# Designs tried in a protein design run: peptides against a protein of PDB entry 6RGO. Part 228

Target 1, 392 residues: chain A of PDB entry 6RGO
Amino acid sequence: MALKLLGFNQDATCFSVISSNKGVTIYNCDPFGKCFELEKSTSNDEELDFLVEMLFSTSLIAVVDKTIGASKRKKLKIVNTKRKATICELTFPHEIMDVIMNRKIICVVLKSDQIFVYDISCMKLLRTIDVRGEKLKSTSKFRNSEAVGDIGVRVSLSTDNNSILCYSSYSKSDKENAPLNDIVVFDALKCIQINVLPAVHQSNIVCIACSPDGMLMATASEKGTIIRVFKTIDTENDEPILVNEFRRGSRPSRISEMKFNHDNTLLACVGESDTIHIFALPVTTTEADANEDDTLQQSSHSLSSSINGLQYISKGLANRFGKIIVSKIPTQSQQRHVAYIKIPENAKYRIGFPKDTTNTIHICGEDGNYLVYSIPRNEVGPCTLVKSNTFD

## One batch from the design tools (peptide; made by RFdiffusion4, then SolubleMPNN)

Design b2_p18_6_s3 (from b2_p18_6, 9 letters changed)
Fold by OpenDDE base, seed 1:
Structure b2_p18_6_s3 (fold): chain B 392 residues (1-392), chain A 18 residues (1-18)
Amino acid sequence: as target 1 above (392 residues)
Amino acid sequence: SEREELEKEAEKILKSLE
């Protein structure tokens, strides 16, 4: 049977799959088992395509049936899984490309490069973000939408109530072919733009992850060789703060998904490569009060590689074209993975971090494997398989 | 549990959308 992965929910307690024979199935991770099934709306042997976004492990899901007809691809259904009923339906002017949610907000991404932001509690439209709208004022030429491949607006939303939305935007270049290489940070509740990170990559951004608290974001381009981690809100001298630059590999490979763990200590990435990479983030020691007392000498040789080498190469290379080029971290300062998981070649995987176990990662494959791995703390190496289950 | 609180919130949302 052909399986298609939809992904994990926000806390990695559930994952969603499309089975060619059954329709959409939602699995609970622990205890492992089916928690919901959405049967095929049609008896035809058509390739099933759905978007499913869960509100954590709750009875609230958002569903888009993309299988048949351009009209269905424009409909978002809010479904109560306990009742097996559509509670409300929203129709959009364009095909839905992505749906993300938290406890406060639903964001709907359209093929038109529009983001519709809703208050989940009443499905009231809070904002329409037109990512093309800034570009349309400068370039009257309708790019024939046919020739631009699988590159659209990418989004990520914080899982907390702060509802920090990160999305890819077009650079302010007069070139008809401006890349989606800017990031906008948006307060989805207040409907305010907080920050703009210009030209974070040289090519289109194809993957974004927001941290659970919305304080960090990770970005990857079409090359997928470098992952950059930025602060979302904080700026230094009105410039974006680059926290980390990770090297996934030397060979180009598409990154399909990235996730932070719940304490912002790990970033995982998965894609078309045979390897899931896990990177350690430096613990930002908040300079909380060094109150005096207890001298417990636990000599944790934290390899505090002195990241003092983030010399901001100062203002001087404002190149003549007014583009703030995010200074590339020297290749010697690029961190590699601290852990990895080998996955079957040509199998698509999804990743999730459970809340309760910061050193555990959940993965699921289109091969029908749900796998739980332990992440090594003290050494660079492979993750250890802890639990495995199969699904169909 | 956090899961039960989230489910109560989801059920409240679902009822407000009916």
Scores: peptide ipSAE 0.695, ipTM 0.973, DockQ to the pose 0.935
Fold by OpenDDE base, seed 3:
Structure b2_p18_6_s3 (fold): chain B 392 residues (1-392), chain A 18 residues (1-18)
Amino acid sequence: as target 1 above (392 residues)
Amino acid sequence: SEREELEKEAEKILKSLE
């Protein structure tokens, strides 16, 4: 049967799939099993396409039917899975490309490069972000919409209540073909732009991940060879916004998904390659007042390869040359993965990090495999398979 | 549990959208 993966929810407690014969199925990860099914409304042999976003493991889901005709592709349904009922329906002027949510916010991305930000509690529109309109204000020349293939606005939202939205924007370059290589950081609750990261890659950004707390973001371009990790907020301490640069590989390969674990110690990536890569992040010790007592000497031999080579470009030069966030970091400072998982070359996989087990990763494939891996802590190497289940 | 609290929040949201 042809399966299409929709992905994991925010805490990797559930995942969603499209089965060509059944429609949308939601699986619970532990205990493993079907928790919801949305039957195919039409007997037509049309290829099923849906967006499904879950509010964690709850009865609240957002659904877009992309299968049938231009009208349904513009409709967002809020569904109660316990009642099997549509509670709310919103219609948009353009096709819905993506839907992301947390406990406070729903963001709807349109084919028009618009982002609609809603308060989930009442479905009140808080903001319309027009990424093309922002480009128009900066550059008078529109790209004709037809020639922009599978390159659209990418979004990621923090899973916490801070609701930090990261999205790709068009560079201010006078070139008619300005790439989507800027990142905007946006407070979705306050509807305030927090930061703008110009030219974070040389080509269009195709993947973004926000950390659960919204403090970090990861980006990958169409090349997918380099992943960059940034702070979302400028810290008072003049620390570089670019905190990590990872090398996935030398061969170009599209990254389809990236995720941080719950404590921001790991970043995983998956895509068209035969390998899921897991990278270690430096532990940002938030100076939480660690009261003295718990002398748990976790001798985490963090391979802190001291990236001492980021010369502080003094504040004075940053004002004249627009924030060159991406200095050409020498290729020697690029960290490799600390762990990996081999996957079938022709199977699309999705990834999720469970909240309760920071060194565990959930993966699911269009091959019908749901797999749980343990991530090695002290050694660079393969992940260990802990649990396997199959789905249809 | 955290799951039961999240479900109560989701049920409150769903009732507010009805």
Scores: peptide ipSAE 0.682, ipTM 0.971, DockQ to the pose 0.900
Fold by OpenDDE base, seed 4:
Structure b2_p18_6_s3 (fold): chain B 392 residues (1-392), chain A 18 residues (1-18)
Amino acid sequence: as target 1 above (392 residues)
Amino acid sequence: SEREELEKEAEKILKSLE
């Protein structure tokens, strides 16, 4: 049967899949099993396509039926999974490309490069962000969304109540074909732009991940060879802070998903390659909790020595035109993965980090495998398979 | 549990959208 993965929820307690025969199925990770099923409304051999975003492991889901007809592709349904009922329906002017949520907000991304930000508690529209309209104020020509394939606005949202929204935007370039290589950091609750990271890659951004607390952001371009990690809110001399630059590989390969673990110590990436890569992040000691007990100093020393090579090359060459070019970290100082998982070639996988186990990763494949891996802490190497389940 | 708190919040949201 053809499976299509929709992905994990915010805390990797559930994942969703499309089955060509059944429709949408949501699985609970522990205990493993089906928790919800949305039957297909049509007996037709049409390829099923859905967006499903779940509010953690709750009975609240957002659903978009993308299978048939331009009308359904513009409809967001809020569904109560316990009642199997649509509670609310919103219609948009354009096709829905993505939906993301936390406890406070829903963001809806349209094919028009618009982001609609809603208060989840009442489905009140808080903001419409027009990424294309902002470009049109700087550049005269509409990007035909059809001509550029899978390249659209990408979004990521913090899972906390601060609701930090990161989205890709068009570079301020007089060139008609300005890439989607800027990042905007946005307070989705206050509807305020917090930060702008200009030209974080040379090509279009195709993947963004926000940390659970919204303090970090990872970005990857269509090349997928380099991942950059930035601070979202903090700046140094009004310049973006590049925390990490990771090398996934030497060959171009699309990254489809990235995730931070709960404590911001790990970043995982998956895509078209045979390998899930896991990178270690430097522990940003927030200076705030410096007051309590001195005693547990000893054991953390050993991993610190290899990370010292991250010179904060905050030396953005301010080119004479005020473009902050994020100085490329020299290829020798580009960190590699600390851990990896081999996956079948051509199998699409999704990733999630559980909240309670910072050294565990959940993965699921269109091959019908749900796998739990342990991540090595003190060595560079393969992850260890801890649990395996199958789904159909 | 955190899961039960989240479910109560979700049920409150769902009820406010009815």
Scores: peptide ipSAE 0.671, ipTM 0.970, DockQ to the pose 0.938
Fold by OpenDDE base, seed 2:
Structure b2_p18_6_s3 (fold): chain B 392 residues (1-392), chain A 18 residues (1-18)
Amino acid sequence: as target 1 above (392 residues)
Amino acid sequence: SEREELEKEAEKILKSLE
């Protein structure tokens, strides 16, 4: 059977798949098993396509039927999985490209490069964000690129109640082909723009991850060779703070998903490559836990020496033209992965970090494998398989 | 549990959207 992965929920307690024969199936990770099935409404041999976003492991899901010809690609359904009933239906002017949620907010991304921000509790529209802005409305050639790879707005939402929304935006270049290489950081609750990170890549941003707390964000371009990690809210001299620059590889390869773990110590990435990469983030020691336990001093020294190199680069290239040249971290200071998982070639995988085990990663594949890996703490190497399950 | 609290919140939301 052809499986299509929809991904993990916010805390990696569940994942969603499309089965060609069954429709949408939601699996619980622990204990492993089916928790919900949405039956295929049509007997047609059409390739099923859906968006499914879960509110954690709850009975609340958002569903979009994206199946070609279904005429439902503009409809968001809020479904109660316990009742197997649609509770609310919203219709949008354009096709829905993405849906993300937390306990407070639903964001709906349209093919028009609009983001609709809703209060989940009442489905009240809080804001419509027009990412193209008013100036670019004239070149209304919707890219007729039927290419599944189409360059659209990317979004990520913090899983906390602060509801920090990071989205890709068009650079202010008057070029008809302005890249989606800016990032906007937005408070989705207050409907306030917090920060703008200009030109974070040379090409379009195709993947964004926000940390669970909304304090960090990771970005990858179409090249997928470099991942950049920024602070979302904090600025230094009104400039964006680049925390890390990671090298995934030397060869271009699309990154489809990135995730932070729940304590912001790890960043994982997956995509078209045979390898899931896991990167270590510097632990920001908040000064507060300067309490007595003297014993763990030894291991922290090795990572601190690499961070001091980052502080020197921030000062130099305030070039007059308001382009924050994200200081190219010298290729020598580009960190590699600390851990990896080998996956089958051509298998699409999705990733999630469980809340309770910061050194564990959940992965699932279109090959029907759900795998739990342990991430090595002190050694660069492969992750260890801890649990394996299969699904159909 | 956190899961039960989240489910109660989700059930409250779902009832408010009915």
Scores: peptide ipSAE 0.682, ipTM 0.971, DockQ to the pose 0.894

Design b2_p18_6_s4 (from b2_p18_6, 8 letters changed)
Fold by OpenDDE base, seed 3:
Order: C-alpha cells, then structure tokens, then sequence
Structure b2_p18_6_s4 (fold): chain B 392 residues (1-392), chain A 18 residues (1-18)
C-alpha cells in the first residue's frame, strides 16, 4: 500500500500517516499502536492528501483535506479525536500549505505566502503576516506566483509557551526573482518581530527548525549541503548570531525535516539522502535560576571541539548593507555529524526527539517502519537500533 | 502527570471552541 508520512507530533509520542486504503491514521509510539483513525470520505482511487497537526498526545488535532476540490484545501478543521467530531471549521482565501501548533498558538501558512496566527484557546486571529506584502513595501516588483514551483514560505514554531515563530522571507534584492533566503523571528503571542536574519543562504530556504525553547533555529537551502544554526535573539554579550555551521555532505540533496532535541544538545536532519545526520551542539549554559538542590554531577563529557577559529570580525565594517550575518566560514571550520542512521534510498523518513530520553531518536518511514535508535555519546558512529515496529 | 495536564488543557480548549 502507498503510505505518505505526515510526521511526528511535538514530543515524538505520536506520528501520523496517510494510508491510500484507510485514510489518516495516528499511531502512539509507546505503547506502539493505533490511537486514532480518520476514514476516507470518498470511494474514488484518488491520491489522498492531508495535513494533520496534533497537539502533543491529546484529543485535539487540526486537519486539512487536500485530496479533492479547491474548496476543501482552504478549510482547517479542529477535531476532537475522542468524540470523532469537528468542533470548529475555518475557511481561508487560499490553499493551506502548512499548519503548525503548540499549547498557545496555531499558525496556518497559505499558498499566497500569508501566515495566519491564531490563539488556539478561542481561534481568534492575532495576526496576518503577508510575506509578499512585506516584500512589496521594500521592492516594487511582484513575482508571478505561477512560476515559483515547490518554493513557498517555510515556518517553524517553538513547542514551549514562548511561541517563537521562525519563517522564511524574501530578500530585499532588486532582482525580480528575489530568493526566500531571509529569516524572520517573530513572537507569536505578542505579535512582535524580534529579529531579521538577511541572506542566511545563497538560494531559497527549504527547511527551518526552531528549538523547543525558541532560543535556536536551524536553516537549510535547496542545496542542503550546509546547515546553519543561529540564535533567535541578539544576546547582550556581542556573541555571534551564527553559532554553528554543519556540513551534511558534498553532493546537493534536499533536506525535508530538521529537529532539535529537547535540551538543544542535538540537531537531526533527514531528506532525499540515504542518511539521517545527527550533529552535536555546544551546551548553551542558560543561567536558569540556580534552584539549589540536585547536584547530580552529570559528567557530560562534552566533546569540547574548541571552536577557536571564529575570528571576531570587529564591529567596524558596518558597511551600508545590513548585518552580514553569514561571513564566509572557511570550509575547515564546518563540523560533521557525530552520529548517523542509514535509511533506504527510496523511502521518505520523518524524525522526532522524545522528551524523556535526550539520546534517543524516533524515526518512521513510508516503508512502514517505526524505529527507535540510541545515539552514541562518546564516539562518532552509527546509531544503535533499540526497538522496531511495523505499520500499514 | 504532564500528559494528563495536557489532555485536560486540550479538553478545555475543545469545550471553549464548541
């Protein structure tokens, strides 16, 4: 049967799939099994297409039926999975491309390059972000919408209550074909733009990940050879906004998904390649309040790869073009993966990090495999398979 | 548990949207 993966929820406790014969199925990861099924509304052999976003492991899901008719592709349904009932329905002016949520916010991305930000508790519209309209205010030329293929606005939302939204925006270049290579950082609760990262790649950004706490973001372009990690907020201490640059590979390959683990120590990426790559991040000591008690000396043998080589480019060259965030990092300073998983070349996979186990990764494939891997701590190498299940 | 608190919060949201 043809399976299409929708992905994991925010804490990797569940994942969603489309089965051509059944419709949408949500699986629980532990104990492994079906937790919800949405039956196919039509008997026709039409290719099923859905968006499903689940609020953690709860009874609240957002559903978009993209299978049939331009009208359905514009409807967001909030569904109670316990009652198997649509609670509310929102209709949009354009096709829905993506839906993301946390405990506070739903973001709906349209084919028009608009982002609608809602308070989840009442479905009140907080903000409409018009990524094209922002470009028009900066540059007079419209891109003809038809000629831009699979390149749209990409979004990622923090899973915490801070609700940091990262999205791709059009560069201020006078070129008719300005790439989606800027990143905007947005407080979705306050509806305030926090930061703008110009020209973070040379080509369109096709993948964004926000950390669970919203403090970090990762970006990849259409080339998928380099992953960049940035701070979302300018820190007072003149620290560089670009904190890491990772090399996935030498060959171009599209990255479809990236995820941070819950403690911001790992970044995983998956895509069209036969390999899931896992990168180590330096532990950002957030001075969280030193509540005194648990002196558990977790001797994290941090592989302190001394990033000695980031020469402080002195403040002086604030030339007329905005903050050049991406200095040409020498190829020698590009970090490699610390761990990897081999996957079938022709199977699409999705990734998730469970909250309770920082060195565990969940993966699922369109081949019908749900796999749990242990990530090596002290050595560069393959991940170890811990658990496997199959689904249909 | 945190999971029970999340489910209770989701049920409260769903009841407010009805």
Amino acid sequence: as target 1 above (392 residues)
Amino acid sequence: SERKKLEEEAEEILKKLE
Scores: peptide ipSAE 0.612, ipTM 0.961, DockQ to the pose 0.907
Fold by OpenDDE base, seed 4:
Structure b2_p18_6_s4 (fold): chain B 392 residues (1-392), chain A 18 residues (1-18)
Amino acid sequence: as target 1 above (392 residues)
Amino acid sequence: SERKKLEEEAEEILKKLE
């Protein structure tokens, strides 16, 4: 049977798949088993295509049927899985490309490069973001979306209630073929743009991940060789803060998905390569409120360790084009993975991090495998398989 | 549990959208 993976929910407690014979199936991860099934409405041997976004482990899902004709591809259904009933239906002017949600917000991405932001509690439209309209204010020509069928606006939403939305935008370059290489950070609740990260890659951004708390984001371009991690809100001298730059590999390979773990200590990536890569993030020590009390006078030995910061004077060719965030990180000092998982060649996998176990990763494949891996903490190496299940 | 609170919130949303 041909399986197509739709992915994990926000906390990796469920995942969704399309089966050519059954339609949409949602699996619970623990205990492992089917929790919902949406039957195929048509007897035709048409290739099934759906978007399904689940609100955590709840009875609320958003569904888009992309199989049957151009009209259904424009319809978002809110479904109660316990009742197996459509509760609400919204129709859009263009084909739906993506749907993402949290407890407060649902975002709908259209083929027109528009993002519709809704209050989930009443399905009230809060904002329409027109990424092309923003470009047209800076550049006169519409990019014909026909020529590069797989390049569109990418989005990621924080899983918390702050509802930080990160999306790819067109660079302000006067070039007719401006890449989708800017990131906009948007407060989806207040409908305010918080930050803009210009030219975070040289080519189009094809993958974005927001951290659960919305404080970090990861980006990857069409090359998929470098992953960059930025602060979303914080800036230094009105410039974006690059926290990390990771090297996935030297060979170009598309990254399809990235995820942060719950405590922002790990970033995983998956795509067309035979390897899931897991990177360690620096622990931002939140200054815990050190209580006032203990007076102990221990001596101020001034170890003036002269960290001669190697000023790599990269001769900034101040070309008048927007400040490419030139990685100040030398290519040799780019951090590699701390852990990895080998996956079958040509198998599409999806990834998720469970909330309660920050050193565990859930993965599922179009090969019908659901796998749970333990991530090594103190060594660089392969992840250990802890649990496996199969689905059809 | 957090899961129960999320389900109650989702059920309230679904009921308001009916």
Scores: peptide ipSAE 0.624, ipTM 0.963, DockQ to the pose 0.901
Fold by OpenDDE base, seed 5:
Structure b2_p18_6_s4 (fold): chain B 392 residues (1-392), chain A 18 residues (1-18)
Amino acid sequence: as target 1 above (392 residues)
Amino acid sequence: SERKKLEEEAEEILKKLE
């Protein structure tokens, strides 16, 4: 049967899939098994397409029926999975492209490059962000640039209550075809813009991940060769703080998903390549109050690989338009993966990090495999398969 | 458990939206 992956929830306790014959199925990861099914309402041989966003492992889900010919592509349904009932329905002026949530906020992304921000507790609209309207205010020409193909506004939301929203925005270039290569950082609760990171890539941003605490974000462009990690809030001399630049590969390949683990020590990426890459982030030693004296000399040989990565805070080259382009870290200073997983060629996979086991990764494939891997701590190498299950 | 607290919060939200 053809499977289509929807992804993991925020804590990787569940994942959702579309089965061509059954409709939407939600699986629990541990114990492994089906926990919810949404039956196909139509007998037609139409290719099913859905968005499903889960509130963790709870009975609250958001569902959009994106099936071709369906008038439902503009409708968000809040569903109680225990009752198998739609509790509320919102209708939008344009097709829904993405839905993301946490305990406080739902964000709905439209094909119009609008982001609708809601208080989840009452479905009150807090803000409409018009990414095109911001572009049109900066560029005098009303080009209805139909988003050519799959390139639209990308979003990521922190899983914590701070509700930090990162989204891609159009560069303020007078060029008719300005790329989606700026990032805006937005407090979704207060409805305040916190930061703007200009020109973080040369081409459109196709993938964004926010850390669970909202303090870090990862970005990838259409090339998918370089991943950049930034601080979301902090700036140095009004410039964006680039924490890391990772090299996924030398060949262009689309990155479909990135995720941080729950302690911000790892970043994983997956896409069209035969390899899931896992990168180590520098542990920000929070200055824990170094009060108490206790002499336990346990020589944790932290393999401080002397990343004498000169923090080339290389000054953003002001392009001919006075815009700071985030300078590339020298190719020699680009970090590689610390771990990897090989996946079948042409198989679409999704990734998730469980909360309680920061060195474990969950993956699922359109091949019907759910796999749990252990991430090596002290060596660079392949992840070890710990558990496998199959689904249909 | 944390999972139980999240479910109670989700049930309260669902009840307010009904």
Scores: peptide ipSAE 0.656, ipTM 0.967, DockQ to the pose 0.902
Fold by OpenDDE base, seed 2:
Structure b2_p18_6_s4 (fold): chain B 392 residues (1-392), chain A 18 residues (1-18)
Amino acid sequence: as target 1 above (392 residues)
Amino acid sequence: SERKKLEEEAEEILKKLE
């Protein structure tokens, strides 16, 4: 059977899949099992495509039927899974490309590069963000790129109530083919732009992850060789703060998903490669709780010592055009993964971090595997498989 | 539990959208 992964929910307690025979199935991770099924509305042998965003482990899901010919690709349904009923339906002017939510906000990304921001509690429209802005007046040519891999606006939303929305935006270049290489940080509740990170990559951004607290974001371009981590809100002299630059690999490979763990200590990435990479983030030890006396001289050569060499190269080379070029961390200072998981090259995987176990990662594959791995703390190496389940 | 509070909040949202 062909499976298509939709992903994990915000806390990796559930994941959703499309089964070619059953439609949408939501699995609970622990205890492992089916918690919801959405039956096929069509008897046709058409390849099912859906967006499903679940509000944590609740009965509230957002569903978009993206199946070709279904004429539903512009409709967002809010479904009560306990009642198996559509509670609310919204129709958009354009095809829905992505849906993301937290406890406060739903963001709907359209093929028009618009982001509709809703208050989830009443489905009131708070803001329409037009990412193309005024440049749309001239080039009404919708890219008819039916290519499944199409370069569109990418979004990530903090899972907390602060509702920090990070989205890719077009660079201010007057070129008709301006890359989606800027990041906008937006307070989705207040509907205020907080920050703009210009030209964070040389090519289009294809993957964004916001931290659960909204304080960090990770970005990857089409090349997927470098991952950059920035502060979202904080700036230094009105310049973006680059916290980390990670090297996934030397060969180009698309990153499909990135996730922070719940304490911002780890960043995982997955994509078209045979490897899930896990990177360590510097723990900002707040100096405060230095009081406890515990004398244990264990010479933990903490990985902290190598991180101190990240001089904040806050030397923004203001290029002649006033674009803040995020100073590339020297290639020598580019960190590698601290842990990895090998996956089949031909299987798409999704990743999620559970809230209660910061050194555990959940993964699921279109091969029908749900896997739980332990992440090594003190060594660079493979993750250890802790639990496995299969689904169909 | 936090999960139960989230379920209650989601049920309240769903009831307001009906």
Scores: peptide ipSAE 0.608, ipTM 0.960, DockQ to the pose 0.894

